# Ledger of designs, part 45: peptides against a protein of PDB entry 4GXB

Target 1, 277 residues: chain A of PDB entry 4GXB
Amino acid sequence: VPTEEVSLEVLLSNGQKVLVNVLTSDQTEDVLEAVAAKLDLPDDLIGYFSLFLVREKEDGAFSFVRKLQEFELPYVSVTSLRSQEYKIVLRKSYWDSAYDDDVMENRVGLNLLYAQTVSDIERGWILVTKEQHRQLKSLQEKVSKKEFLRLAQTLRHYGYLRFDACVADFPEKDCPVVVSAGNSELSLQLRLPGQQLREGSFRVTRMRCWRVTSSVPLPSGSTSSPGRGRGEVRLELAFEYLMSKDRLQWVTITSPQAIMMSICLQSMVDELMVKKS

## One batch from the design tools (peptide; made by RFdiffusion4, then SolubleMPNN)

Design b2_p13_3_s1 (from b2_p13_3, 8 letters changed)
Fold by OpenDDE base, seed 2:
Structure b2_p13_3_s1 (fold): chain B 277 residues (1-277), chain A 13 residues (1-13)
Amino acid sequence: as target 1 above (277 residues)
Amino acid sequence: PLYLVEEVENPVF
């Protein structure tokens, strides 16, 4: 692609549009810096955020596809898909809520975290009780962003990334699940027939390894998944998990977001490694 | 057929 100046749209979690003038040849960090400059985010806080490729759903929700890598050209990455449903989104890229303290010291950082958190609550990514919701709404009405965040930090799945409904082979084959990543775990929410909602927690520290596979199913007569046409690429995330003492078991998640899930796992591992050192 | 496999060993296991 020839190097040209272009206007690139980057979205915040709440759908706010940030227009930046960049070169088509600008890499991910260059674009991120341009977005930061546009928002007046200080340079020392840029590292707490990343750019993500997402698919905007009909309801305006974002389905995260992947994190943009350092070597990528965001303009090319998004435009090459030739679909307006794909967007670039700015989001915080750390897991430990302790880092919120650094970010929220700055007005712009605070606003970004606030907007993201409000959006995550509205989308049901962060789980709230009725009473908690009332408290959050009260704080939102008062525009008390710091207090809002402090309360939100105590909530279930704060800081998690929620994925689209998918299928896992645990606890049973072809089990519909909702996966969320955060707090050094994958949370699998499922409802089995005639049962209450259950959550399985898979801590990253108990995963020996994981893998992403891309395959084309052979035309097998049993169309188990109604929505997948013959020959569609199947993405899977599989991890080998320490279920009990000396007992490893593979868990496989079938999802078009398997790549994003693996990115989350790697990111959580990386953060844990930094804390360990 | 399998087209891509990415396998990662977990250093924090």
Scores: peptide ipSAE 0.456, ipTM 0.904, DockQ to the pose 0.721
Fold by OpenDDE base, seed 1:
Structure b2_p13_3_s1 (fold): chain B 277 residues (1-277), chain A 13 residues (1-13)
Amino acid sequence: as target 1 above (277 residues)
Amino acid sequence: PLYLVEEVENPVF
């Protein structure tokens, strides 16, 4: 790709557009620095954020595809897909809410966390009761960002990444589930016919290993998954989980976001390793 | 058919 100056659009979680002038040859960190500069985010806070490749859905929601890696050229990564539905999004890239304290000391960092949190609540990624929602709305009306975040930090699935509805083989084969990653776990929410909402929690510390598989289904005359075209690449995340003492069991999630789920697992593991140091 | 497999052992297990 020839090196030239281009305008690159980076979105915040709330859909706010940040336009930066970068080189086509700029790597992920270079683009991130440009975004930070545009937002007046201090250099020492850049490391708390990452750039993600997402697919924008019709309703404006984001389906996370993957985190952009250091060696990548964000301009090339997004434009090579030749679809306007793909976007680059800036989001916080840590899991422990304790790191919010470092970020929210800065006005820009505070604003970024606030905007992300508002968006996550609006999209149902963070789970709130009716009373909590009323309290959050009151704080939002007052534009009390710090108090808003402090309340939000106590909420269920704060800091989680929620994935699109997919399928798992747990608790039974071909179960429709909604997966969320956060707090060193994968949360699998499911509603079986006639049953209440159930949640399975899979702690990262009880996963012996995980794997991502990519496969092309053989023509079988029928699709096992609604909405999946014949011959489409099938992505799966499988992890071997310690269900009980000396009992390991494989759990498999079939999802186009299997790669992103794996990235989340690795990221959570990395953060845990840092805490052990 | 299987196209790609990436397996990661978890160091925090």
Scores: peptide ipSAE 0.457, ipTM 0.904, DockQ to the pose 0.738
Fold by OpenDDE base, seed 5:
Structure b2_p13_3_s1 (fold): chain B 277 residues (1-277), chain A 13 residues (1-13)
Amino acid sequence: as target 1 above (277 residues)
Amino acid sequence: PLYLVEEVENPVF
């Protein structure tokens, strides 16, 4: 692709549009720096954020596809898909809420975290009680962003990424689940018929390994699921988990977001490694 | 079927 100047749209978590002028040859970091400059985010805070490729659903929700890698050209990565549903999103890229303290010291950083957190609550990614919701709304009406974030940091699944409903083989085969990644774990939420919501917590420190599998189902004449078009790639994330002392078990999640889940696992592991050093 | 399998060993296990 010849190098030319283009206008690129980058979205915040709340759907706010940030338009930046970049080169088609600009790599992920170059685009991230352009977005930071447009927002007046200081250079020392750029590393707390990343660019993600997402698919915008009909309801306006974002389905995270993957984190853009350093060698990628964001303009090419998004335009090559030839669909307006694909977007580039800016989001915080760390897991430990302790790093919020560094970001919140800056007005722009505070605004980014606030907007993301409001959006995550509105989308049901962060779980709130009725009383907590009332308190959050009161703080939002007062535009008390710091106090809002301090309360939000105590909430269930604060800082988690929530994935689209998918299928796992745990606790039973073909179990419908909602997966969330955060706090060095994968949370699998399931509701069996006639039962209360259950959550399985899988800590990354108890995963020996994980794998992503991409498979093209053979055209078996029996379309078992009417919604899977003939020839759709099936993605699975599998991890080997220490269930108890000396007992390892594979857990497999079937999801089009399996790649994004594996990226989250690697990112959480990387952050834990930094803390140990 | 073309299976791409990427297996990652966890260093924090």
Scores: peptide ipSAE 0.458, ipTM 0.904, DockQ to the pose 0.696
Fold by OpenDDE base, seed 4:
Structure b2_p13_3_s1 (fold): chain B 277 residues (1-277), chain A 13 residues (1-13)
Amino acid sequence: as target 1 above (277 residues)
Amino acid sequence: PLYLVEEVENPVF
């Protein structure tokens, strides 16, 4: 693509639009720096955030597709999809809430974390009790962002990324699940027919390996389930998990977001490696 | 056909 100056829209988690003037040849970091400059985010805090490709749903919710890589050209990456549903989103890119302390020291960083956290609660990514919700709303009404975040940091699935409903082969075949990634784990919320909601926690430190596979279903002469179009690519994330001492078992998640799930796993592993060093 | 896109060995296992 020829180098040209363009206007690029980047969204915050709450849907706030940040318009930046960039070159079509600007790489992910260049665009991120432009967004930071537009927001007046200090250079030393840029590394706590990343750009993500998402699909905006009809209700305004974001389905995360993938993290933009360093070599990518964000303008090209989003426009090549030729759909207005695809957006670039700025989100924090670390998992340990301890790093919030660094980000919260700055007004802009604080605002970004606050906006993200409010959005995550509103979308049900962070799980709250009725009482907690009341407390959060009170703090939100007072615009007490620091206190809001301190309370939010204690909540279930704070800092997690929630995926769209999908299917897993655990605990049984074709089990409907909702997957969330955070705190060095994949959380699988399961609802089997006639049963209560259950949660399975899969810690990254107990995953020997993981893989992403892509497959095209063979035309089985039987009536394709009404929802899968002919030739739709099936993505799966599989991981080999240490269920107990000396017992490894494969768990497979079938999801269009399998790539994003694997990116989350890698990111969590990378952060753990930094902490060990 | 099944295509393996990526397989990662976990260094923190």
Scores: peptide ipSAE 0.459, ipTM 0.907, DockQ to the pose 0.786

Design b2_p13_3_s2 (from b2_p13_3, 7 letters changed)
Fold by OpenDDE base, seed 1:
Structure b2_p13_3_s2 (fold): chain B 277 residues (1-277), chain A 13 residues (1-13)
Amino acid sequence: as target 1 above (277 residues)
Amino acid sequence: PLHLVEEVENPVF
């Protein structure tokens, strides 16, 4: 691709648009630096954020597709999809809330974390009680961003990434679930008819391995699930989990976001490795 | 057909 100057749109978690002038040949880090410069984010905080490829839903919600890799050309990666629903999003890329302290010291970093957290609460990624929600709204009205974040850090699924509803073979085959990744775990939430919300926690430290697989369903004559067109690629994330002493069991999640889930697992593992060193 | 895209052994297991 010839090197050309282009305008690239990068979204924040709340849908705020950041326009940057970049080269088509600029790699992920170059684009990230351009976004940081546009936002007046200092260089030493750039490493706390990443660029993600997402699909924007009709309601403006983001379905995360994958993290952009270092070798990628973000302009090419997004435009090659030839669909306006695909966007590049800036989001924090660490899991441990302790790193928020470094980011919050800067006004721009604070604003980014605040905007992301507000959005995550509004989207139901962070779980709040009625009382907590009232407290958060009060702090938001006062524009007390630091206090807002400190309260938010204590909330269930703070810092988690929530995926679209999908299917798992746990606790039973073809179980509808909502998966969230964070705090070195995968959380699987399920609501069976007439039952209360149940959550299964799968800690990364109890996963021996994981894999992503793709399959093309054979044209089975049965009109099974109405939503997946015949012939669409099926992605699955499978992990081998230590359920109990000396008992390993495979858990399989069927999701178009299986790749993103695996990226989250790897990222959580990497962060844990850094902390152990 | 099943295609393996990625398999990762977890170093923190």
Scores: peptide ipSAE 0.450, ipTM 0.897, DockQ to the pose 0.789
Fold by OpenDDE base, seed 4:
Structure b2_p13_3_s2 (fold): chain B 277 residues (1-277), chain A 13 residues (1-13)
Amino acid sequence: as target 1 above (277 residues)
Amino acid sequence: PLHLVEEVENPVF
């Protein structure tokens, strides 16, 4: 692609648009720096955020596709998809809420975390009781951003990324699940027919390995379920989990977001490795 | 056909 100056739109979690002038040849970090400069985010806080490729749904919700890698050209990565549904989103890229303390010291960092957290609550990514919701709304009305975040940090699935509804083979085959990644785990919310909602927690420290696989369904002569077109690539995330002492079991999640799930796993592992060193 | 895209061994296991 020839090097040209272009306007690139980057969204915050709440859908706020940040327009930056970049070169088509600018890599992910260059674009991230341009976004930071536009927001007046200081250089020492840039590393707490990343750019993500997402698909915007009709309701304005984001389906995370993947994190943009360092070698990528964000303008090319998003425009090559030739669909206006694909967007670039700025989001925090760490998992431990202790790092919020560093980010919250800056006005811009505080605003970014606040906007993300409000959005995550509104989208149901962070789980709240009725009383907690009332308290959060009161703090939001007062624009008490620090107090809002301190309360939010105590909530279930704070800092998690929630995926679209998908299917797992655990605890039963073809089990409908909602997966969330955060706090060094994959949380699987599952509902079996006639049963109450259950949550399974899969800690990253108990995963021996994980893999992403792609497959093209063979045309089985039986009616493919009406929603899968005759050629849709099936993505799966599988991980080998230590269920109990000396008992490893594979768990497989079938999801178009399997790549993003694996990126989350790697990112959580990387953060844990930094803390151990 | 099944294609392996990525397999990662977990260093924190």
Scores: peptide ipSAE 0.451, ipTM 0.897, DockQ to the pose 0.788
Fold by OpenDDE base, seed 5:
Structure b2_p13_3_s2 (fold): chain B 277 residues (1-277), chain A 13 residues (1-13)
Amino acid sequence: as target 1 above (277 residues)
Amino acid sequence: PLHLVEEVENPVF
């Protein structure tokens, strides 16, 4: 692609549009710096955020596809998909809420965390009780952003990334689940017929390894499951988990977001490694 | 079927 100046749209978690003028040859960090400059985010806070490729659903929700890598050209990465549903989103890229303290010291950082957190609550990514929702709404009406975040930090799945409904082989084969990544774990929420909502927590520190598998189903003539078009790539994330002392078991998640799930696992591991050093 | 498998060992296990 020839190097040209272009206007690139980057969305915040709340759908706010940030328009930046960049080169088609600008890498992920160059675009991130341009977005930071447009928002007046200090250079020392840029590292707390990343650019993500997402698919915008009809309801305006974001399905995370992947984190943009350092060598990528964001303009090319999004435009090559030839669909307006694909967007670039700015989001915080750390997991430990302790890093919020550094970001919240700056007005722009505070606003970004606040907007993201409000959006995550509205989308049901952060789980709230009726009483907690009332308290959050009161703080939002008062525009008490710091107090809002302090309360939000105590909530279930604060800082988690929620995925689209998918299928796992745990606790039963072909079990419908909602996966969320955060706090050095994968949370699998499931509702079996006639049962209450259950959550399985899989801590990263108990995963020996994980793998992503991409497979093209052979055109088996007979069982066209009506909804999967002939030739759709099947993605799976599998991890080997320490269920109990000396007992490892594979857990497999079938999801179009398996790549994004693996990126989250790696990112959580990387953050844990930094804390141990 | 072309299976692309990326397996990652976890250093924090």
Scores: peptide ipSAE 0.449, ipTM 0.894, DockQ to the pose 0.713
Fold by OpenDDE base, seed 2:
Structure b2_p13_3_s2 (fold): chain B 277 residues (1-277), chain A 13 residues (1-13)
Amino acid sequence: as target 1 above (277 residues)
Amino acid sequence: PLHLVEEVENPVF
């Protein structure tokens, strides 16, 4: 692609559009800096955020595809897909809520975290009770952003990324699950027929390894899941988990977002390594 | 056919 000046749209978590003028040859960091400048986010806070490729669903929700890598050209990455459903989203890229303290000290950082958190609650990524929801709404009405975030930080799945409904082989084969990544874990929520909602917590520190696999399903005759066209690539995330003392077990998640899940795992591991050093 | 795209050993395990 020839180097040209282009207007690139980057979305915030709440769907707010940030238009930046960049070069088609600008790498991820260049675009991130342009977005930061447009928002008046200080340079020292840029590292707390990343650009993500997402698919916008019909309901306006975002399905995270992957984090944009450093070598990527965001304009090319999004436009090459030739579908308007693909967007670039700015989101915080750390897991430990302690880092919120650094970001919240800046007005723009505070606003970004607030907008993200409001969106995550509205989308059901952060789990709230009725009373908590009332408290949050009251704080939102008062525009008490810091207090809102402090309350939100105490909520279940604060800071988690929620994935689209998918399938896992745990606790049983072909279990429908909702996976969320955060707080150095994968949370698998499932509702089996006639049972209450169950959650399995898989701490990253108990994963010996993980892998992403790609397969092309052979045209098996009968159970075409209606949404998978003939020949769609099946992505799986598998991890070997220490279930109990000296007992490792593989858990496999079948999801189009398997790559994004693996990115989350790596990112959580990286953050843990930084804290240990 | 199954293709391995990525395999990661966890250093914090």
Scores: peptide ipSAE 0.449, ipTM 0.898, DockQ to the pose 0.779

Design b2_p13_3_s3 (from b2_p13_3, 8 letters changed)
Fold by OpenDDE base, seed 1:
Structure b2_p13_3_s3 (fold): chain B 277 residues (1-277), chain A 13 residues (1-13)
Amino acid sequence: as target 1 above (277 residues)
Amino acid sequence: PLYLVGEFENPVF
């Protein structure tokens, strides 16, 4: 790709657009630095954020595809898809809320976390009671960002990434689920017909291994799962989980976001490793 | 056909 100066759009979690002038040859870190400079985010806080490739849905929600890697050229990565639905998003890239303290010390960092958290609540990624929602709205009206975040940090699924509805083979085959990643776990939420909402928690520390697979279904005549065209690539995340003492079981999630789920697992593992060092 | 994209062992298991 010829090296030229281009305007690249990077979105915040709330859909705010940040335009940066970069080279087509700029790698992920170069673009991230440009975004930070545009936002006036200090250099020492850049490492708390990452660039993600997402697909923007019709309602403006983001379906996370993957984290952009260091060797990637963000401009090329997004434009090569030749679809306006794909965007680059800036989001915090750590899991432990303790790191919020470092980010919140800076006005820009505080604003970024606040905007992300507001968005996550609005999208239902963070689970809130009616009373909690009222309290959050009150704090939002007062523009008390620090207090808002402190309350939000106590909420269920704070800091989680919520995926699009998909299918798992747990607790039963072809079970519709909503997966969320955070706090060193995968949370699988499901509602079976006539039943209450159930949540299964799969702690990363009980996963022996995981894998991502890609398959093309054989043209067998009958019912493909609703919503997938015949012949579409199926991505799966499978992990071997310690269900009980000396009992390992494979759990498989079928999702277009299987790669992103795997990236989240690796990221959570990496963070845990850092904490152990 | 099934393709393995990646398999990862968990060091914190």
Scores: peptide ipSAE 0.444, ipTM 0.915, DockQ to the pose 0.765
Fold by OpenDDE base, seed 5:
Structure b2_p13_3_s3 (fold): chain B 277 residues (1-277), chain A 13 residues (1-13)
Amino acid sequence: as target 1 above (277 residues)
Amino acid sequence: PLYLVGEFENPVF
C-alpha cells in the first residue's frame, strides 16, 4: 500500500470518536501515540492503553475481535475488512486495578477510566446491585469521577472484558455460557433450565496450558446450528484446568471470540509474570 | 480440517 496521509477514526469505550491524521504505514504504536496526543494524554500513560479491533453490533455494543499487535498497520487492518461494522477502540490494557491509581492522577487518564467504567456498567459488563446502581448514579450526577471509580473498583467484574454469548462443554456438553475475562480468571456464567444463574471461575494459575483451534465444517455435515452459514469457520478455545489435586480436565469454549479470549489469557499471564519479577 | 491457531504453556501454573 502506498504511504499516504489519511484520517482514521478511533473510538473510546463510550463511542466517542477521536479523529487522527496518520500515515497508512503507521504501526499500532504510532497510531496510539497520535490518539494520545489528540486527547492530551501524557506519554508516560500511553502504555496503560491499547488499540483493539472490534465489531460494532446493531445495538451499538462492541464485540472484541482482537488486540492490534505491534507490527500491524491499524488503517490497513480495519479497512481491509471492507465493512463499516469494524472499528478501532481505545481501552485500558491492564488488569490489576492498582494501576488505576497511576492513571487517575492525570485529568485525561481519569476521564478515560471514568468513561470506560460508565460504559461497562451501562452495558452490564460490571455487575451492580440496585443499591450500588443508585449510589453510582448519585456520584455521576455530582460528576465525582474519582469517587465513582473508587466505588466501581469494588464491584463484581470490575475491569473484566465481557464476551458475546457462546457455548462450552462445561459443566455439560453444548452449555450456553457468557464468558468474562479479568482478575486473572475466566468467569463462565450459565443458567440451566429451571436453575438460578451459576458462575464457574477458572483461575489462570490453575491452567496448565490453552489452545485455539479453527475448523471448517464439511459441507455434508448437517450441523444445523441456526445462524451459522454453511462453511463458516468454527473457533474454539480449550484449556487444561487443574480441577482438583492431580486431576486435569480440558474445558472447551466454542466462540468466534476464541482468539480474543486467548489474547486475554496471555495478557493476564504476562501481567502476573511482571508482578513476580 | 482442524487447524491449530496457537498453543500456549502457562509459566505461572
Scores: peptide ipSAE 0.443, ipTM 0.914, DockQ to the pose 0.782
Fold by OpenDDE base, seed 2:
Structure b2_p13_3_s3 (fold): chain B 277 residues (1-277), chain A 13 residues (1-13)
Amino acid sequence: as target 1 above (277 residues)
Amino acid sequence: PLYLVGEFENPVF
């Protein structure tokens, strides 16, 4: 792609559009800096955020595809897909809520965290009781962003990324699950027939390893799940988990977001490594 | 056919 000046749209979690003028040759960090400048986010806070490639669903929700890597050209990465459903989203890229303290000291950082958190609650990524929801709405009406965030930080799955409904082989084969990543874990929510909602927590510190695989299903005469065409690539995330003392077991998640899940795992591991150091 | 996209050992295990 020839180097040209272009207008690039970057979305916040709430769908707010940030238009930046960048070069087609600008790398991820260059674009991130441009977005930060447009928002008046201080340079020292840029590192707390990342750019993500997402697919916008019909309902306006975002399905996270992957984090844009440093070597990527965001303009090329998004436009090469030749679909308007793909967007670039700015989101916080750390897991420990303690880092919120650094970000929320700045007005712009506070606003970004607030907008993201409101969106995550509205989308059901953060789980709230009726009473908590009432309290949050009251704080939102008062525009008390700091208090809103402090309350939100106590909520279940605060700071998690929620993935699209997918399938896992745990606790049973072909179990429909909703996976969320956060707080150094993968949370698998499932409802088995006739059972209550269950949640399985898989802490990254108990994962020996993980892998992402791709496969092309052979035309098996079995009823194709509605929506997957014959020959569609299947992505899987598998991790070997310490279930109990001296008992390792593989857990496999089949999801188009397997790559994003792996990125989350690596990111959580990296953050833990920094804390140990 | 199954292809390995990536495999990662966990240093915090």
Scores: peptide ipSAE 0.443, ipTM 0.916, DockQ to the pose 0.781
Fold by OpenDDE base, seed 4:
Structure b2_p13_3_s3 (fold): chain B 277 residues (1-277), chain A 13 residues (1-13)
Amino acid sequence: as target 1 above (277 residues)
Amino acid sequence: PLYLVGEFENPVF
């Protein structure tokens, strides 16, 4: 691609637009640095954030596609898809809320975490009770960002990434589930017919391995699941999980976001490895 | 056809 100066739009979680002038040849880190400079985020905090490729839904919600890799060219990565639905989003890239302490010491870092957290609550990624919601709204009205974050850090699924509704083979075949990744786990929320909402927690430390597979349905008369058009690629994330002592079982999630789920798993593993070291 | 996109062993298992 010829090197040209271009205007690139990067979104925050709340949809705020950050316009940066970059080269088409700028790699992910170069673009991230440009975004940081535009926001006045100090250099020592850049590493706490990453750029993600997302698909913006009709309702304005973001479906995370993947994390942009270091050697990618963000401008090319987003424009090559030839759809305005695809966006680049800045989001924090760590899982342990302890790292929030480093980020929120800076005004810009605090604002970024605040904006992300507000958005995550509004989108239902962070689970709140009515009373907690009232408290959060009060703090938001007072613009008490630090206090807001401290309360938010105690909430269920704080720091999690929520995926689009999909299907898993656990606890039963073809179970509709909502998957969330965070705190070194995959959380699977499901409601079986006639049952209450259930949450399955799959801790990364109990996953022996995981894999992402891609398949094309064979034209043979096997009923493609209702709603998948002929020829749609099926992505699956499968992980081998230690269910009990000496009992490993494969769990398979069928989702267009299987790649992103795998990226989250790897990221959580990487963070755990850093803490052990 | 099934294609393996990636397989990862977990070092923290």
Scores: peptide ipSAE 0.443, ipTM 0.914, DockQ to the pose 0.774

